# Designs tried in a protein design run: peptides against a protein of PDB entry 5KEZ. Part 225

Target 1, 320 residues: chain A of PDB entry 5KEZ
Amino acid sequence: NVAIYNPFRPWWERYQPVSYKLCTRSGNEDEFRNMVTRCNNVGVRIYVDAVINHMCGNAVSAGTSSTCGSYFNPGSRDFPAVPYSGWDFNDGKCKTGSGDIENYNDATQVRDCRLTGLLDLALEKDYVRSKIAEYMNHLIDIGVAGFRLDASKHMWPGDIKAILDKLHNLNSNWFPAGSKPFIYQEVIDLGGEPIKSSDYFGNGRVTEFKYGAKLGTVIRKWNGEKMSYLKNWGEGWGFVPSDRALVFVDNHDNQRGHGAGGASILTFWDARLYKMAVGFMLAHPYGFTRVMSSYRWPRQFQNGNDVNDWVGPPNNNGVI

## One batch from the design tools (peptide; made by RFdiffusion4, then SolubleMPNN)

Design b2_p24_6_s2 (from b2_p24_6, 17 letters changed)
Fold by OpenDDE base, seed 1:
Structure b2_p24_6_s2 (fold): chain B 320 residues (1-320), chain A 24 residues (1-24)
Amino acid sequence: as target 1 above (320 residues)
Amino acid sequence: SDAELDRRNSHLSSLIRKWNESQK
């Protein structure tokens, strides 16, 4: 991915790929392979956060400022380490003046335009689908059990399906023959927008963001909410079907959210309430549960916003 | 960039805020 130095190596640089090489501040491919093997041998399965909607930001300077030193040129859409070129992006398909998503009530913009400046891949092209599938298949062959598909809301469900149809069965060294990768898709659907979580049910599970938001409100006893109201928690609260839901109290994004609305999300910063929420989540049968493992950073609030929300995790591999 | 992250977080926060307000 891109190496960002201002601010100094933020966590979100990991979501700005310039290649599909398994070489980041978290480790190299050999180290990753070793980890996957060791984990599988003791019954711990690995699911990869796959960034396949986009490459790096359009405003990033060209060069070799990346993990593993791969050359890239966002201005010309040149990513030779893949390789991708200007033909592999949705620049001509997006009709907004900026090239970015400007209206989230326009599903076409949400899927065909750049997410906050991130170069949007033309996933309708078989070439692009194949390159992504090759990346994911390499991971499957290493022994991963499945994937979180980042920014799935910004991809057409049919394009995702086309990629998934190209995937290998899981590695038979650790999984039963014919096993398929576990897929869950990040889709932010809190209602009020045209894109719905149900659009993606055919591809796998979907993140249910209503879960953490509403549970936070209940645990905080906001709006007169009571724990007794959780009797019909799940589908009874308007959430997606249990067999399509991946649920969580918080994630890395909303943990760093700001404003009045973000305050409903419980995090480790509110330790007691957070433990209550996580405990409830694990005890309740609704959805597939995910427990957050995060880290502390030196929060510094200015005008209601944490100016240090960019701070990445500790790293023992130096500046790579 | 930092600006990109801010925009993404702002959108998410806005959605949560809107949802919470609708519950009142």
Scores: peptide ipSAE 0.025, ipTM 0.621, DockQ to the pose 0.063
Fold by OpenDDE base, seed 3:
Formats: structure tokens, sequence, C-alpha cells
Structure b2_p24_6_s2 (fold): chain B 320 residues (1-320), chain A 24 residues (1-24)
């Protein structure tokens, strides 16, 4: 991914890929392989956060400032380490003036335009699908158990399916023969937009963002809500079917919510309430649970926004 | 860029806020 130095190596640089090489702030491919092996040998499975909707931001400077030293040029859509070129992006499909998503009520913009400037891959192309599949299959062959698909809302479900159909079975050294990778898709569906979580059920589980939001309001006792109202927690609250849901109290994005926008989300910053929420989540049978493990950073609020929300985990000069 | 992530996070936060407000 892009190595960003201003601010200094933020957490979100990981979501701006320039190649599918497994050399990042966390280590090189050999170290990753070793980690996966050691984890699998003790029954701990690895799921990779796969960024396959896009490459890096369109405004990032060209050069070799990347975690693996690969050259890239966002301006010309040149990612030779893949390789991708201008033919592999949706620039011509997006009809907005900026090239970015401008209206989230327009499903075509959400899928075909750039997410906050991130160069949008043309996932309709078999070439692009194959390059992504090769990346994911390499990880599968190493021994990962599955994937979180980042920004799934911004990909056509059919394109995702086409990629998933190219995937290998899991490594038989640790998984039963014929096992398929566990897939969960990040889809932000809080209602009110045309794209629905149900559009993605065919590909795997989906993130249920209503879970953390609603649980936060209940635990915080907002609007007179009571714990007793959780009697029909899950589908009874309008959530997706349990067998399609991946649930969580918070994630790395909404943990960094700005002021009132993310106020309902409980995080480790509110330790007591957070423990209550996580405890409830783990005790309740609804959905597949995910527990967040984060870190403290020097928060500095200005006008309701944390100006240090970019801060990544503890590191040694950018290396974790 | 810094602005890119900020916008992404802002969108998420905005959606959560709007949803919460709609439930009141």
Amino acid sequence: as target 1 above (320 residues)
Amino acid sequence: SDAELDRRNSHLSSLIRKWNESQK
C-alpha cells in the first residue's frame, strides 16, 4: 500500500493499495506465512481484510513511496506491480463531475464512482477479477481461512460473486478437504439508501451496522430505551437474518466517529458501557460475533472532531 | 490522503447519526 508520511503512517494507508504484494508495515510475506502457520497449528484462523474495490487515492503522488517499494502512478492509473492500467478502472463509467460518489441515493454512483477519491477498479472485467482472485488465492494457499471484503457496498454483488467463484478451496493441511473460504462483506446499511445488505447475501455474511448502533443507544439508555426491549434482539429489531450477520459493537471506522455522528457507538473509551455491550453480544446467539481489539491514541477534539483519528497502532518508526 | 479517509469516516458517522435521529 501507499506509505503516507503526512500524517505519519496513519492506520488508513493500509486501505490504499498499490499492489497485492504481501509486504507491509506488519511484515513481509515470509513472516506472514510463518504467522499463519503458527496460528493454524493452534486452532487460530486468520481472516484477511481484502481491499479489492479500489487502489489508492487519485491525488496521491506518483513514485515508489509504498510499503513494498513498488512504483505506482495514480494520475495515469498505472500500477505495474499488478499490473493495472487506465483500462482497469471505472473512470469512464462514473458520470459525476468530480469522479467521486456524490449521491449515495444513486446506486450506480456508489458502485461505479470513486469512494472518497479512491481509484475505482473495473470489477466487471475478467482481467481485474482474475488479478484479485490470484491475490486472494495466494492467501488461501498460504492458509488463511477467509476474508473481510472491504467496501463491498461499492462493488456490484455479481462482480463479487464472479471473483469468489474463482477462489480455491482452503488449504487441506489445516482445513477439511473441499472447505470454502469464510466470506463476510462490509456493507453499511442503516436504512434509507437503495443499496441493501440483502443484495449481498448470496456472497456470504454481511456486516450488520444496526447492531452496534442500536445496542449503543440501549446501553446508553437513550430515548428511554431499556434492556428489557432486547427480548427480541436480532431479526425482531429489523436486523438481517442471523446466519447472514456479522455483528460487532464497534469497528476501526466507527470507533473514530466524529462527535454526534458516532456518539451511539460504544468503544473502549467508555470502558464500563463497552464491557456491558460486548458481554451482551457474546452472550446472545444472534449473528457471528467479532470483538474489536484496539489501542489508545492521543485524542484531540476540535469542533467535535478528533484531529488525531488518523493515528495508527503503536509502532517503531512506522513498523508494527 | 488525509482528506480521503476523513470523508469516508465522516460518511459513516453521518449515516449512523441520521439513522439514530430517524429512530427518535
Scores: peptide ipSAE 0.025, ipTM 0.629, DockQ to the pose 0.065; fails the geometry check
Fold by OpenDDE base, seed 2:
Structure b2_p24_6_s2 (fold): chain B 320 residues (1-320), chain A 24 residues (1-24)
Amino acid sequence: as target 1 above (320 residues)
Amino acid sequence: SDAELDRRNSHLSSLIRKWNESQK
């Protein structure tokens, strides 16, 4: 991915790929392979956060400032380490003035325009699908158990399906023959927009963002809500079917959220309430559960916004 | 950039806000 130095190595640089090489601040491919092997040998499975909707930001300077040293040029859409070129992006499809998503009520913009400036891959192209599948299959062959598909809301479900159809079975050294990768898709659906989580059920599980938001309101006793009302927690509260849900109390994004609505989300900053929420989540039989492991950072609020929401995990001069 | 992150987080926060307001 891109190495960003201003601010200094933010967490979100991880979500700006310039290649599918397994060289990052976390280590190289050999180290990753070693980790996967060690984990699998003790029954711990690895799921990769796969960033396949986009490459890096369009405004990032061209060069070799990347974690694996690969050259890239966002301006010309040149990513030779893949390789991608200008033919592999949705620039011509997006009709907004900025090239970014401007209206989330326009599903076409959400899918075909850039997410906050991130170069949007043309996932309709078989070439692009194949390059992504190759990347994911390499990981599968290493021994990963599945994937979180980042920014799935911004990809057409059919394009995702086409990629998934190219995937190998899991590595038979650790998984039964014929095992399929576990897929869960990050889809932010809190209502009010045309894109629905249900659009993605055919590809695998989806993130249920209503879960953490609503649980936060209950635990905080907002709107007169009581924990006793959680008896029918899950589908009874309007959430997606349990077998399609990936649930969590917080994630890295909404942990950094701001505003009145974001205040419902429980995080480690509110330790007591957070432990209650996580404990409840793990105890209640709804959805596939995900527990957050995060870190403290020096939050600085200005006008209701944390100006340090970019801060990544503890590191030694960029080395994790 | 930091601005890009801000936009993403802002959108998420906005959605959460709207959802919470709809529950009132």
Scores: peptide ipSAE 0.025, ipTM 0.649, DockQ to the pose 0.063; fails the geometry check
Fold by OpenDDE base, seed 5:
Structure b2_p24_6_s2 (fold): chain B 320 residues (1-320), chain A 24 residues (1-24)
Amino acid sequence: as target 1 above (320 residues)
Amino acid sequence: SDAELDRRNSHLSSLIRKWNESQK
């Protein structure tokens, strides 16, 4: 991914890829392979956060300022380490003036325009699908158990399906023969937009963002909500079917909202309430559960917003 | 950039806000 120095190595640089090389601040490919092997040998499975919707930001300077030293040129859409070129992006499909998503009520913009300047890959192209599949298959062959698909809301479900159809079975050294990768898709659906979580059920599980939001309101006792109202928690609260749900109290994004994680979302900043929410989540049978492991950073609020929400995990001069 | 992150967070915050308002 790109190496950003202003601000100094933010967490979100990880989500600006310039290649599919397994070479980042977290380590090299050999170290990753070693970790996967060690984890699998003790029954711990690895699920990769796969960034496949886009490459880096369009405004990033060209050069070799990346975690593996690969050259890239966002201006010309040149990513030779893949390789991608201008033919592999949706610049010509996006009709907004900025090239970015401007209206989230327009599903076409959401999927064909740039997410906050991130160069949007043309996932309709078999070439692009194949390059992504090769990346994911390399990980599968190493021994990962599945994937979180980042920014799935911004990809057409059919394009995702086409990529998934190219994937290998899991590594038989650790998984039963014929096992398929576990897929969960990040889709933010809190209502009010045309893109729905149900659009993605065919590809695997989806993130249920209503879970953390509604649980937060209950635990916080907002709007007269009571714990007793959780008697029909799950589908009874309008959530997606349990077998399609990946549930969580917070994630890295909504942890960085307004105040102590934003609105109703509970985070470690509210330790007591957060423990209550996580305890409830783990005790209740609804959905596939995900527990957050995060870190503290020096929050600085200006006009209700944390100006340090970019701060990444503890590091030694950029090395994690 | 920080601007990009701000836009992402803004969208998420907006959705959460709208949801909270609809629940009242």
Scores: peptide ipSAE 0.025, ipTM 0.621, DockQ to the pose 0.052

Design b2_p24_6_s3 (from b2_p24_6, 16 letters changed)
Fold by OpenDDE base, seed 2:
Structure b2_p24_6_s3 (fold): chain B 320 residues (1-320), chain A 24 residues (1-24)
Amino acid sequence: as target 1 above (320 residues)
Amino acid sequence: DDAALDRRNTHLASRIRAWNLSQL
């Protein structure tokens, strides 16, 4: 991914790829392979957060300022380490003045325009699909168990399916022969937009962002909500079917007040209430559960916003 | 320096909707 130095190596630089090389602040490919092997040998499975909707931001300076030293040029859409060129992006499809998504009620903009300046990949192209599949298959062959698909809302479900149809079976050294990768898709659906979580059910599980938002409201006792109302928690609250849901109390975005859920989201900053929420989630038979493992950072609020919300995990001069 | 378009700004519409719903 791109290396950002202002602010100094933020967490979000990881979501700005410039190649599919397994070479980042967390280590190199050999170290990753070693970790996957060690984890699999003790029954711990690895799921990769796959950033396949986009490459880095359009305003990032060209050069070799990346975690693996690969050259890239956002201005010319040149990513030779893949390789991608200007033909592999949706610039010509997006009809907004900015080139970014301007109206989330327009499903075409949501999928064909840039998410906050992130260069949007032309996932309709078999070439692009194949490059992504090669990346994911390399990970499968290393021994990962599956994937979180980042920004799935911004990809056409059929394009995702076309990529998934190219994937290998899981590595038979650790998984039963013929096993398929576990897929869950990040889709932020709180209602009121044309794109629905149900559009993605055919590809795998989807994130249920209503879960953490509503659970937070109940545990906080906001709006007269009571724990007794959780009797029909799940589909009875208008959530997606349990077999399609991936559920969580919080994520890296909403720990920082960003993304879906607003102020109702419980985090480790509210330790007592958070433990209640996580305990309830793990005990209640709805969805596939994800527990957050995070870190503290020196929060500094200015005008209601944490100016240090960019801070990544503990590191040694940028190396994790 | 606009070069660091922050992932934090993603899903702004969803954040606004979530906020609006929390005010009801």
Scores: peptide ipSAE 0.031, ipTM 0.696, DockQ to the pose 0.057; fails the geometry check
Fold by OpenDDE base, seed 4:
Structure b2_p24_6_s3 (fold): chain B 320 residues (1-320), chain A 24 residues (1-24)
Amino acid sequence: as target 1 above (320 residues)
Amino acid sequence: DDAALDRRNTHLASRIRAWNLSQL
């Protein structure tokens, strides 16, 4: 990915890829392979956060300022380490004046335009699909058990399916022969927009963002909500079917902004209430559960926003 | 502009906040 130095090595630089090489602040490919092997040998499975919707930001300077030293040029859409070129992006497909998503009520813009300046990959092209599948298959062959698909809302479900149809079975050294990768898709569906979580059910599980938001409201006792109202928690609250849901109290995104995350979102900053919410989530049978392991950072609020929400994990001069 | 994902994170937080406020 791009190495960002202003601010100094933020967490979100990880989501600005310039290649599919397994060399980042966290280590090299050999170290990753070693970790996957050690985890698999004790029954711990690895799921990779796969950034496949986009490459780095359009406004990032060209050069070799990347975690693996690969050259890239966002201005010309040149990513020779893949390789991608100007033909592999949706620049000509997006019809907004900026080239960015301007209206989230336009499903075509949401999928064909740049997410906040991130160069949007032309996933309709078999070439692009194949490059992504090659990356994911390399991880499968190393021994990962599946994937979180980042920014799935910004990809056409059919394009995701076309990529998934190219994937290998899981590594038979640790998984039964014919096992398929576990897929869950990050789809932010809070209602009020054309794109729905249900559009993605055919590809795998989806993130249920209503879960943490509503649970936070109940635990905080907002709007007269009571714990007794959780009797029909899950589908009874209008959430997606349990077998399609990945549920969580918080994530890396909604921990940030407007104080300790979103308005109702509970985080480790609210330790007592957070433990109650996580305890309830783990005890309740609805959905596939995910527990967050995060870190503390020096929060600094200006006009209601934490100006230090960019701060990444504890590191040694940028190396994790 | 190195802050593309910073903007994404801000957008996400704002959407969650707006949704929660609409439930009042």
Scores: peptide ipSAE 0.028, ipTM 0.697, DockQ to the pose 0.067
Fold by OpenDDE base, seed 1:
Formats: sequence, structure tokens, C-alpha cells
Structure b2_p24_6_s3 (fold): chain B 320 residues (1-320), chain A 24 residues (1-24)
Amino acid sequence: as target 1 above (320 residues)
Amino acid sequence: DDAALDRRNTHLASRIRAWNLSQL
């Protein structure tokens, strides 16, 4: 991914890819392979957060300022480490004046325009689909069990399916022969927008962002809500079907007040309530559960906002 | 602007707040 130095190596630089090489501040490919092997050998499965909707921001400076040292040029849409060129992006397809999503009530803009300046990949192209599939298949062959598809709301479900149809079966060293990768898709469906979580059910599970938001409200006892109201938790609360839900109390975005759920979201900063929420989630049969493993950062609130919400994970292997 | 994802988060936060308020 791109290396951002202002602010200094933020967490969100990881979501600005310039190649599909497996070398980041989290480690190199050999270290990753070693981790996957060790985890699989003790029954711990790995899913990868796959950023496949876009490359880096259009305004990032060209050069070799990336975690693997790969050259890239956002201005010319040149990503030779893939390779991608100007033919592989939706610049000509997006019809907004800025080239960015301007109206989230227009599903075409949401899927064909840039997410806040992130260069939008032309996922309708078989070439692009194949490059993404090659990346994901390399991970499958290493031994990962599946993927979180980042920004799935910004991809056409049919394009996602076309990529998924190119994927290998899971590595038979650890998985039954013919096993398919576990797929869940990040779709923020809070209602009121044209794109629905149900549009993506055919590809795999979907993130249910109402889960953490509503659970947080109940645990916090807001609006007179009680734990007893959780008797019909899940579908009874208007959530997606259990077999399509990926559920969580918090994620990296909403820990910082940026993600779906707002102030109701419980995090490790609210330790007691958070443990209650996580305990409930793990005990309740609704959805496929995800537990957050995070870190502390030096929070500094100004006007109700943490000015240090950019701070990335702790690093002990130097700045790479 | 290098902070593209930061802007994304700001947008999402605003939408979430609006949604939460509509649920009250």
C-alpha cells in the first residue's frame, strides 16, 4: 500500500493499495505464510481483509513511497506492480463532475465513481477481475480460509460474483477437498439508500451494522431499553437472516466514531459494557460472530472528535 | 489529498449519526 507520512503512517493507509504484493507494515509474505500455517495447524482459520474496489487516492504523489517499494502513479493510473493502467479504472464511466461519489442515493455513482478520491477499479473488465482473483488465489493457496471484501457496497454484486467464480478451492492440507472460501462483504445498510444488504446475499455473508448499534443502545440502557428485549434478537429486530449475517460489536471504523453505529457503539474504551456486549454476542446464536482485537492510542478530543483517530497499530519492526 | 479514507470515515460517521437520530 501507499506509505503516508502526514499523518505519520495512519491505519487507513492500508486501504490504499498500489500492488497486491504481500509486504506491509504487518509483515512480509514469508511471515504471513508462517502465521497462516501455524494458525491452521491449531485450528485457527484466517480471513483476509481484501481491498479490491479501488487503488490508492487520486491525489497521492507518484513515486515509490509504498510498503513494498513498488512504483505507482495515481495521476496516470499507472500501477505497474499489478499491472493496471488507465484502461482499468472507471474514470470514463463515472459521470459526476468531480469523478467522486456525490450522491449516495444514486446506486450507479456509488458503484462507478470514486469513494472519496480512491481510484475506482473497472471491475466489469475480465482483466481486472482476473488480477484480483490471482491475488486472492495466492492467499487461498497459502492457506487462508476466506475474505472480508472491503467496500462491497461500492462494487456491483455481479462483478463480485465474477471474481468469486474464479477462486480456487481452499488448500486441502487444512480444509476438506472442494471447500470454498468463506466470503463476507462489507455493506453498510442503515436503510434509506437504494443499495441493500440483500443485493449481496448471493455472494456470501454481509456485515450487519445494525447489530452493534442496537446492542450498544440496549447495553447502555438508552431509551429505556432492557436486556429482556433481546429475547428475539436477530431477525426479530429486523436484521438480515442469520445465515447471511456477519456480526460484531465494533470495528476499526466505529471505534473511532467513523463507522456505522455512532455513539451507541461499545468499544474496549468502555471495558465493562463492552465485555457484556461481546459476551452476549458470543452466547447468542444469531449470525457469524467476529471479535475485535485492537489497540490503545493516545486519544485527544477536540470539539468532540478524537484528533488522533488516525493512529495506526503499534509497530516494533521499524518504519517500512 | 492523501486522507481519502479519513474523508470516507467522516462521511460514514455523519450518515450514521443521521440514521441514529431517525431511530429515536
Scores: peptide ipSAE 0.027, ipTM 0.691, DockQ to the pose 0.067
Fold by OpenDDE base, seed 3:
Structure b2_p24_6_s3 (fold): chain B 320 residues (1-320), chain A 24 residues (1-24)
Amino acid sequence: as target 1 above (320 residues)
Amino acid sequence: DDAALDRRNTHLASRIRAWNLSQL
């Protein structure tokens, strides 16, 4: 991915890929392979956060400022380490003036235009699908158990399916023969927008963002909410079917929500309430549960926003 | 831009807030 130095090595640089090389601030490919093997040998499975909707931001400077030293040029859409070129992006397909998503009520913009400047991959192309599948298959062959698909809302479900159909079975050294990778898709569906989580059920589980948002409101006792109202928690609250849901109290994104926007979400900053919410989530049978393990950073609020929300995990000069 | 994902996070927070407000 891009190595960003202003601010200094933020957590979110990970979501600006320039190659599919397993060479990042977390380690090299050999170290990753070793970790996966060691984890699998004790029954701990690894799921990779796969960033496949986009490459880095359109305004990032060209050069070799990347975690593996690979050259890239966002301006010319040149990613030779893949390789991708200008033919592999949706620049000509997006019809907005900026080239970015301007209206989230337009499903076509949400999927064909750039997410906040991130160069949008043409996932309709078999070449692009194949390059992504090669990346994911390399991870499968190493021994990962599955994937979180980042920014799935911004990809056409059929394009995702086409990629998934190219995937290998899981490594039979640790998984039953014929096992398929576990897939969960990050889809932000809080209602009121045309894209629905149900559009993605055919590909795997989806993130249920209503879960953490509503649970936070209840635990905080906002708006007269009571714990007794949780008697029909899950589908009874308008959530996706339990067998399609991946649930969580918080994630890395909404943990950094600004002011009132993220205020309903419970995080480790509110330790007592957070433990209550996580305890409830783990005790309740609805959905597949995910627990967040984060870190503290020096928060500085200005106008309700933390100006240090970019701060990455504890590191040694950018190396974790 | 180098701050692209930061802007995405802002969007997420905004959508959560909007949804919460719509439930009132």
Scores: peptide ipSAE 0.027, ipTM 0.691, DockQ to the pose 0.076

